# Peptides against a protein of PDB entry 8OXM: the designs that were tried, part 113

Target 1, 371 residues: chain A of PDB entry 8OXM
Amino acid sequence: FKAEFRLAGGVNLPKIIDCVGSDGKERRQLVKGRDDLRQDAVMQQVFQMCNTLLQRNTETRKRKLTICTYKVVPLSQRSGVLEWCTGTVPIGEFLVNNEDGAHKRYRPNDFSAFQCQKKMMEVQKKSFEEKYEVFMDVCQNFQPVFRYFCMEKFLDPAIWFEKRLAYTRSVATSSIVGYILGLGDRHVQNILINEQSAELVHIDLGVAFEQGKILPTPETVPFRLTRDIVDGMGITGVEGVFRRCCEKTMEVMRNSQETLLTIVEVLLYDPLFDWTMNPLKALYLQQRPEDETELHPTLNADDQECKRNLSDIDQSFNKVAERVLMRLQEKLKGVEEGTVLSVGGQVNLLIQQAIDPKNLSRLFPGWKAWV

## One batch from the design tools (peptide; made by RFdiffusion4, then SolubleMPNN)

Design b2_p15_3_s2 (from b2_p15_3, 7 letters changed)
Fold by OpenDDE base, seed 5:
Structure b2_p15_3_s2 (fold): chain B 371 residues (1-371), chain A 15 residues (1-15)
Amino acid sequence: as target 1 above (371 residues)
Amino acid sequence: SMTPLEKEMEEIIAK
């Protein structure tokens, strides 16, 4: 193991470590706590099921539409290692690394990542109008550069084109599957890119079933489709391949509604799978850098016995689980805002919601919506 | 109308 580690984020402060195997191969590993590993393992099984559905359909199989999965290796009852694909890097590390990030290299006269973050933090408690204005100023002075990822990694033009296509398909599949499952917390450190395949790997899957909408700063986008994510697709952006791959993925998900509902129902009522948002988790996910020093959670378990009767807790849980299932059923029927949409109409609405600068400006600054 | 690049991308997806 290398002595250096990086934080990936997550409730149990998982560590990214680089190790050299006995085979001489370098492997990137994520060491997580027990609960994060269980949540990630469950969501990996759901992704494998979604991949099985996508492989059964001729149109999605031809397009090689898959959500990338990673191996969860339990090391102990309290710890495990996620073995990532060798040559996987966080998109945030490539884009906004302080020393040699792509924004600094290709756009040296733009705002620094620090300046952008500072400007958005200054308006965090302000109106939506003020947030929007500052977000637009940040976006004007922080232009997308993610197109250069494939250009740096793939020098052969034919390989470059194929890898850009693989990236676009990976974004489309993961965006639609992530939307159906209500996957949140899609910040730039929770999305990895494979340097060999150009496919995305989503990590830290603990915010699911739209629980990101009940955070202190609610999530306002269905998935990450920020300017750099779009720039990586090349000149067509969200049109052509991306849109068609979203539509074909959504078609398979909608046609598999009974299977998806049955599996999600089993997971929601599994006592070993904690998917609910709690106040401590919410605080951790949206912690301000300035507040890191004093909030040692002294779990003063002041068990204030709020004797919420065990019955009221169970009733509250059951009502949340029922609401999640109802919302999943609506998504799979194409019901958006009380209207039944076609696959193309639903995908179009989701794309528009994800790229809307008004929605992006309302996100928590730590999500880095300008990247 | 599909761009030449979109056509090429569809041909690659169809193979």
Scores: peptide ipSAE 0.006, ipTM 0.349, DockQ to the pose 0.015
Fold by OpenDDE base, seed 4:
Structure b2_p15_3_s2 (fold): chain B 371 residues (1-371), chain A 15 residues (1-15)
Amino acid sequence: as target 1 above (371 residues)
Amino acid sequence: SMTPLEKEMEEIIAK
């Protein structure tokens, strides 16, 4: 490795390191510490399988519907090397960087990202009604600007139009596959955009199989479809190209039910793949600023082996895995809230759930649902 | 036992 590193933006402060391979080639590597890169690696393999299904279908192939994947080399449970996606930027860095974020540049009279976060943190423990009112006030005073990403990067109008379509298709594909895999909402720093392709790259896949619903602040959306995500699609928003690409992706997923169930079953029962939410991971993902002061690491590792009978742990795990598989089967049948929906009906419900300000206002404020 | 690469990465993470 070179002695010099660069910080990549993001919550986990990943280090970009130039590595000289045994072949004498320099490669940029993203070194993540404390992340379960095995989960990322497994989810990248699942995305590759989904991409294979999408490429087999003529309608999704013609639309070039794919999830962008990156190479992950997991080294340990808590460390690994990601191939840094050169020419990508976190959406959060583009939108809400403290110095030169697009919100500050294009909307200088709106609330700052800090003011929005403060207002939503103040109501975090309040009623859903109070959260909704404050979220609506924040949304009125923090207008979306992500349309300017493609306008800044693509000066030629024909290229700009094609890149906006590529972005819209990428959001649609990742939203539907993300829903099927239960990725839920995604932190704005964990969504990268490629500055050349306008396609999204999802990183830090530590929440899957609807485990976001069992967080201290449960997820209320099927995927991230916030106002800035929609604004990047341009004037059509969630209508037209986005909706049609969601429907075509969902059609392929539903028609691939047996394959997807078999793949997910193998993964859920893989003893090397820890997909389950644990309390420490939940605290890390939704850490409150108030809780930073009390985490003195008095990890007195008194190894109280809670010898919970291996049998009761295995039975509880198996019941969770079975529930995940049953819910996946329901999704792939179009079963939503006990009703069987058509592909168009299911996609419509998911879009409405994802854009509903009532659902967005209930999300963890740290994930910035107003962005 | 950590691999040599894991050790080098921990040293990089610790800096």
Scores: peptide ipSAE 0.006, ipTM 0.408, DockQ to the pose 0.034
Fold by OpenDDE base, seed 1:
Structure b2_p15_3_s2 (fold): chain B 371 residues (1-371), chain A 15 residues (1-15)
Amino acid sequence: as target 1 above (371 residues)
Amino acid sequence: SMTPLEKEMEEIIAK
């Protein structure tokens, strides 16, 4: 290990450390403290299995549909080493960095990212109507700029075009697989983009199996398809390549139902894989800057009385796992809102849900649905 | 709107 480290941004202050392997190769590693990297490790294995299914199908193989994976080495329940995705940047860093973010550079007269967040925080406890109105005002005064990522990184027009397609395919694949696995919306710092491939890398997979729906502010979208995510696809947006890649990915997922159910069943009952949402994790994921002061004293509350019988905890866990499996089976059958949809119908519904400003306006403001 | 050529190129690269 080199003695020098860089801080990556974020609440947990992850440390980027350069390590020399036994092979003499330098590797950047992200050392996360306090994060449970076991969930990330397990989800990377699921992504590898999904990639294997996608590579076996001719339609998805031709389109090079894949989810980018990274190596995770869990060191403990609260620490681990990630293979740092060298040559990646968080999309949030590119878009909304306070100094040189793309919104500030390309739209200097728009609202700042801070002004947008403030406006949405002010209405957080308000009606859905008030949230929608303020979200529309924010969206009008904070126009998408993510198209400029590929334009800045790829100066050759043919390369630029190819990379925009690679991005669009990566968003499509990760959106559909993310929906099947119930990853929900993704914080803009937890989506990395590769500066060479334009492919997305999803990190911090601590919300899976629709556990985002049981957060204090429940998720209302099947995946992140915000205005900047769409702007990165270029002028076609969600139409053409994105839609077709979603449909082809969904076809493979639905045709692999038995395999996916078996895999997820094994994971849900793995005693080492804590996928359940706990109240502390929920508070952490939706923490307000104002709530930092109150969390200090109550961690000393007596561990004694919540001896709920181990049997009642196990029965409650099993019923949650069964509900997750049933919902996964419904998704893989194309059952949405009690109706069986075709692949095209299901993909269309998911896209419409993900881009609906009414759904986006209801998301937790800390996750920046306007970006 | 994409040009017809851009659409055709997207279809070629997506095949």
Scores: peptide ipSAE 0.005, ipTM 0.322, DockQ to the pose 0.016
Fold by OpenDDE base, seed 2:
Structure b2_p15_3_s2 (fold): chain B 371 residues (1-371), chain A 15 residues (1-15)
Amino acid sequence: as target 1 above (371 residues)
Amino acid sequence: SMTPLEKEMEEIIAK
């Protein structure tokens, strides 16, 4: 380990530490201080299984559909080392960095990222109608720029096109796999892009099995398919390559129903895998920068009172686990809102839900749905 | 703006 560390942005101030490997290569490591990296480690194993299913199918293998994985070494219940994806950047860092973000560089007359966030925070406790109106105003004055990522990184037109295709495939695969697993908290700092491959790396996998729906501000989208995510696909947007890759991924997931259910069942009942949402985790995920000053004293005291009777915890846990398995089975059957859909119908519904400005306007402002 | 060739290549891969 080098003695120098950098702070990554975010509430827990994760430390980036440079390590020299046994091969003499320097690798950056992310050290998370308060996050349970065991959740990330378990979800990486699930992604590896999904990748195995995708590689067995000829159509998904030909399209090189894979979800990017990283190595997680849990050091404790609250600390671990991520093998930092060398040559990745958070999409939020590229798009909305305060000094040199792509929005400021390419759209200097648009609203600043700060102005957008402020406007959405002002309406956070308002009606859905008021949130929608302000979100539409923000979107009109904050136009997407993520197309410039591939244009800046890949100057050769043939390479640029190949990398934009790799990006689109990565978004499609991770979106469908993420939907099946009920991944939440897909904010712009939890999605990295590889500067060499243009593939996405999803980090911070602690919100799974639709536990984002029980947050104080419920998640209203199946995955992140915001305007910048779509702009990175190029002129076809969600049509063509993205839609087809979603359909082919969904076909493999639905045809692997028994395998997926069996593995998720084992994970739900693993006593080492805390997938359940708790009030402290919910507060942490949706904490406002202004609320940081008041909440510091009380978070240390309540570790004692959550001795609810072991029997009531176990019965409530089992009922939540059963509901998660039932909902997973519905997704894998194509059951949406009580109707059985074809793969194309299900993928279409998910795309429409993910791009709906009414759904996007209802998200927590920290999710940055306008990006 | 995409070139006509880039647009055609997207349409081919989108097929």
Scores: peptide ipSAE 0.000, ipTM 0.343, DockQ to the pose 0.016

Design b2_p15_3_s3 (from b2_p15_3, 7 letters changed)
Fold by OpenDDE base, seed 4:
Structure b2_p15_3_s3 (fold): chain B 371 residues (1-371), chain A 15 residues (1-15)
Amino acid sequence: as target 1 above (371 residues)
Amino acid sequence: SMTPLELELERIIAE
């Protein structure tokens, strides 16, 4: 390892380190501390499996539908090394960085990202109606700009067109695979875009199997399909290429029901794979600025009350795992809201749910559903 | 080196 490290942005202050392998090759590594990379590692394996299924099907292979993966080496429950995604940028950094974000550059008269955040935080504890009204005001005064990513990076019109298609296919594949695996909404810092391929890389996979629905502010969308995500697709938006790629991905997922159920069953019952939402993780993911003052770690809470009967914990865990498997089976059968849908009907419902301003307005403001 | 899980998943996909 080189003695020099760079800080990557983000709350956990991950360290980018250069290491020389036994093969003499220099490799960039991201060292995350205080983060459970085991879930990321497992989810990367599941993505590789989904990619294998997508490559076996002629229609998805022809479209090059893949979810981007990265190498993760978990070292402990709270530390690991991942391959630093060189040539990627967080979409949140491109869009809403404080200095030169695309919103500020292209829409200087719109609300600042801070003003949008403030307005949505002020209504966080308010009615759904008040949240919707403020979200619509924010959206009106914070217009999408993510179309400019491909325009800035790809100057040749033919390359630009192909990269916009690659982006659209990547969003479609990750949205449907993410829905099947219950990844939910994805924070803008946890979606990287590759500056060469225009493909998305999803990182920090700490919410899976619809555990986002049991957060203090429950998720209301099947995947992130916010206005900027759609704007990156260009003038067609969610229509045409995106919809067709979602349908073809969903078709492969539904036709692979037994394989996906077996894989997820093995994962859900793996004692080393903690996928369940816990209160501390929920607080970390949806921490309010007001709550920063009271989280003094009172180390002194007596270990006594956590002796809930092992039997009741195991029964509760098994019931949650069974419910996840049942819901996965429903998704793979096209069962939505008690109705069996065709692939096209299911994909249409998911797209409509994901772009609905009423659903977006109810998301946790920290995840910036207006971006 | 594949993890035990990767090996299991590859086996399941190879079936």
Scores: peptide ipSAE 0.008, ipTM 0.466, DockQ to the pose 0.020
Fold by OpenDDE base, seed 2:
Parts: structure tokens; sequence; C-alpha cells
Structure b2_p15_3_s3 (fold): chain B 371 residues (1-371), chain A 15 residues (1-15)
């Protein structure tokens, strides 16, 4: 280890440390000192299994459909080492950085990211109709710019086209697998983009199995397919490559139903894997940035051994686990809203749900649905 | 050392 560390910023003040590997290579590591990285470690293993399924299928293998994974070494319930995703940037940092973000650079006459956030926070407790109207005003005055990521990073037109294709495939694969696993909290800081591959890396995997739907502000979209995410695909948007890659990923997931159910069942009943949403976690995820400074000292996760009778906890847990498995089985059968859909019909419904401005306007303002 | 879950997952992947 080098003697110096850098702060990565954010609430938990994660430390970036440089490590020399046994191969003599320096690697940057992110040391999180307050997060339970076991959830991320488990979900990375699930992504590796999904990648194995995708590599076994000829159609998904030919399309190079994979979810980017990273190494997680949990050190304790509150600390771990992440393999720092070297050469990645949060999509939020590229898009909405206060000084040099792509929206400010390419659309200087649009609303600032701060103005958009403020407008959506003002209507946070208002009706769905008022949220929708303000969201549409924000969207009209905050136009997408994520197309410029590939244009800035890849100057050669042939490389640019290949990288835009890699991006589109990465979005498709992660969207469908994320939907099957019920992955939530897909805000712009939890999605990294690799500056060399243009592939996405999903981090902070603590909201899974649709537990985002039981948050104080429920999640209303199956995955992040916001206007900037779509703009990064180029002129075709969600049509063509993205849709076909979603369909091919969904075909593999549905054809792997037994394997996926068995895997998720083992995970749900693992006493070391706390996938359930709790009130403190819900509060933490939907705190305002201004409120972050005051509540940090008291969120000791140790006090949640509330002595509820072991029997009532176990019965309630088992009922939630059974509901998660039933819902996973429905998704893998193509059952949506009580109707059995084809792969194309199911993928179409999910795309429509993800891009619907009514669904996007209902999200927590911290999710930044206008980006 | 792999967790019991990691071992079970590796088993399921290897099948």
Amino acid sequence: as target 1 above (371 residues)
Amino acid sequence: SMTPLELELERIIAE
C-alpha cells in the first residue's frame, strides 16, 4: 500500500488507496469504511452467472452481451475493498458536474442541473399531475447530451461507431438482467461508464428483488432508460440494436428459469445476505443532500437487533422471500400485469414503462429522472 | 476462503 490516500468524496468518505499486486502492478482500490459490501459481492456473483448463461447462448455470445463486473473483497460488515473501476466515471459526473458537465458545456442556455433538481424538489410532496407538469417543463429546458461522451472519447469514426454499439449492448444487457433481479437505486452516481470500452458498470447493488418499490417514494421504472441514456445510443435510440439486445437477453433469462430460480432461492435464504429493505436504509437512500450532514452519527446498523420474537420475524421473512420468488417466476414466464407476453411483447412493455414520463416524474428527485 | 454461498453458487455455475 502507498502511504497516501485520496478521498473519493461522498457521504461515507471512501478512501482511494494504491496497492501493488503480486504481479508488481499498481492498482487503485476503493476502501469503503461504512458500507456493507457483502450485498455488492453477492450481486457480482449473480452477474457472473448471468454472464455465463449469456456466453453459453450463441446469439448473445455473438453480440458480446455481458454485464461488467468488479471484484469485491468484504473485510467486515461495514468495510470492504472494491477493485476501483479504473478508467470509469459516474455518468452523473460526466453529465451534471457543476463546473464542466456536458449539459453545461453543450447546452449553456438550458436549465442548470441545480435548477432542475430544485424544481423537482419543490413538487416532491405534490400530486402526480403537478409532478408530471414540472417534469415535462424540466425536460423541455434540459435536453439530452450523452451522445457527446462517445464523440469526445472516440475521435475515429469507426471506433466511435463500435464503442456506441458496445454502450448500447451494455445498457440492454444490464437493463434486462437488472429487471429480472429487481435491481433498484439506479441513480446517475451508481452507474459508471468505462472511458475505454464505453460499457456500463453498475455499482451499489444494495436495492435488489424489487425492494425499491417499498421505499417511501416507490420506484416506478424497471431500469434506467432516461433521455441521456437513450441519447448515448445515437439516432436509433431504443429501436434496432437496443431492442434486439434486450430481446436476446430476455430469451436467455426466460430459457434459464430453473437455474435463475434456484440461484435466487439460495440467495434469499442465505442468513449472511441481508437483501430486505429496512427503515434506516430507506431513510439513507432517500435523504436530501442538505439533510446528510445531521443524521450520519446515529445510523449505527448495530441497533437493529430489535428483539422481535424470532418466530414472527422468520414467518414475515419467509413470506417476503416467497413473494420475491413468485414475482421472479412471473417475470421469467413473461407474466406482466396478469398477462402472459412474448419476449418481444414483454421487452416492449418494459421499454415503454422505463421511458414513460409519468413513471419518471414520480421517482425520488435524487434519482434525477430528467438526466 | 469462499463463503458457503460462494461455494454453492460456484457449484450451480459449474453444473
Scores: peptide ipSAE 0.008, ipTM 0.482, DockQ to the pose 0.021
Fold by OpenDDE base, seed 3:
Structure b2_p15_3_s3 (fold): chain B 371 residues (1-371), chain A 15 residues (1-15)
Amino acid sequence: as target 1 above (371 residues)
Amino acid sequence: SMTPLELELERIIAE
């Protein structure tokens, strides 16, 4: 390891370290000191398996449908080393950086990212109708700009077109795989874009198996397909390449039902894989700036009362695991709302749910559904 | 060394 480290931005102040491997190659690594990286590691293994299934199928292989993965080495329950995604940027940093974000550069007369956030926080405790009205006003005055990512990075028209297709394929593959696995917390800082490939890298995989639906503000979309995500696809939006890539990915997932169920069953019953939502995790994910003042963690909460009978916890856990497996089986059969859908029907329903401004307006303001 | 989970996953992929 080199003696020098850089601080990555963020609440946990992760350290970026450079290491030299036994192969003599320098590799940049991110050391996280407070997050359970086991969940990220397990989900990366599941993504590698999904990629293997996608490479076996001729139609998905020809389309180069893959979910981007990164190396995770968990060192403890609260520490590990991540392969730093060199040459990636959070989509939120590109779009809504306070100094030089693409929205400010290309739409200087629109609402600022701060004004949008403020308006949505003011209605956070209001009715769904009031949230929808304010969300529509925000959307009218905050127009998408993510098309400019590929235009800025790829000046050659042929390269630009190829990279826009790579982006669209990456969004499609990660959206469908993410839906099947019930991946949540897809805010603009948890999705990176590779500046060379235009492919997405999903990070912070701590909300899986639809556990985002049991948050205090439940997740109402199957994946992130917001206006900027769609704008990056170009003039056809969700039609053509995106839809076809979603359908081909879903076809492979549905045809691999037995394999995916067996894998997820092993993971759900692994005592080292804490996938369940707990109140502290829910509070951390949906913390309000106002709530920062009172949560001094009094470390002295007596260990005594959490003797909930192990038997009742185990029975409750098993019933949750069984429900997750049943819902995964339904998704892989194309069962939505008690009806069996074709691959095209299921993909269409998921796209409509993901782009519905009524669903988007109900999300936690920190998810930034207007971006 | 692979974890027991990684070994089981590789077995399932190989079938």
Scores: peptide ipSAE 0.008, ipTM 0.462, DockQ to the pose 0.019
Fold by OpenDDE base, seed 1:
Structure b2_p15_3_s3 (fold): chain B 371 residues (1-371), chain A 15 residues (1-15)
Amino acid sequence: as target 1 above (371 residues)
Amino acid sequence: SMTPLELELERIIAE
């Protein structure tokens, strides 16, 4: 390991370090402390399996449909080493950096990212109607700019076009795989874009199996398909390439039902894989900037009295796992809202749910559904 | 609107 490190942003102050492998190659690593990386490691294995299924199918292989993966080495329940995705940037950093973000550069007269967040936080406890109205005002005064990512990075028109398609395919694959695995909405800092390939890398996979629906502010979208995500696809948006790639990915997932169920079943019952949402994790994921001051370490709540019988905890866990498996089976059968849909019908429903301003307006404001 | 060339290239790459 080199003695020098860089801080990555974030509450846990992850360290970017360079290390020399036994092969003499220098590799950049992200060392996370206080984060449980086991879930990330497991989800990378599931993504690798999904990629194997996608590569076996001729139509998805021709389209190069893959979910980007990274190496995760858990060191403990609270620490690990990630392969640092060199040549990637968080889409949130590109879009809404306070100094030089694309929204500020291309739309200097629009609301600032801070003004948008403030407006949506003010209505957080209000009705769905009030949230929708303020979200529409925010959207009108905060126009998408993510199209400029590919235009800035790829100056050759033919390369630009190919990279925009690679981006669109990456969004489609990750959206459908993410829906099947119940990843839900993704914070803009937890989606990296590769500056060379235009492919997305999803990091911090701490919400899976629809556990985002049991957050204090429940998720209302199947995946992140916000206005900037769509703007990056170019003029066709969700139509054409994106829709077709979603359909072809969904076909492979549905045709691989038995394999997917078997693997997810093994993971859900793995005692080392804590996929369940706990109250502290929920608070951390949806913390308000004002609540950072009052997290006094006095949540030494006495471990004593929640001697709920180990049997009742285990029975409750098993019932949650069974419910997750049943919902996964429904998704893989195309069962949505009690109706069996075709692949095209299911994909269409998911796209409509993901882009619906009514659903987006109900998301946690901290996750910036207007970006 | 996409150019006719962009639409054709999207078709070719989607095939």
Scores: peptide ipSAE 0.012, ipTM 0.325, DockQ to the pose 0.016

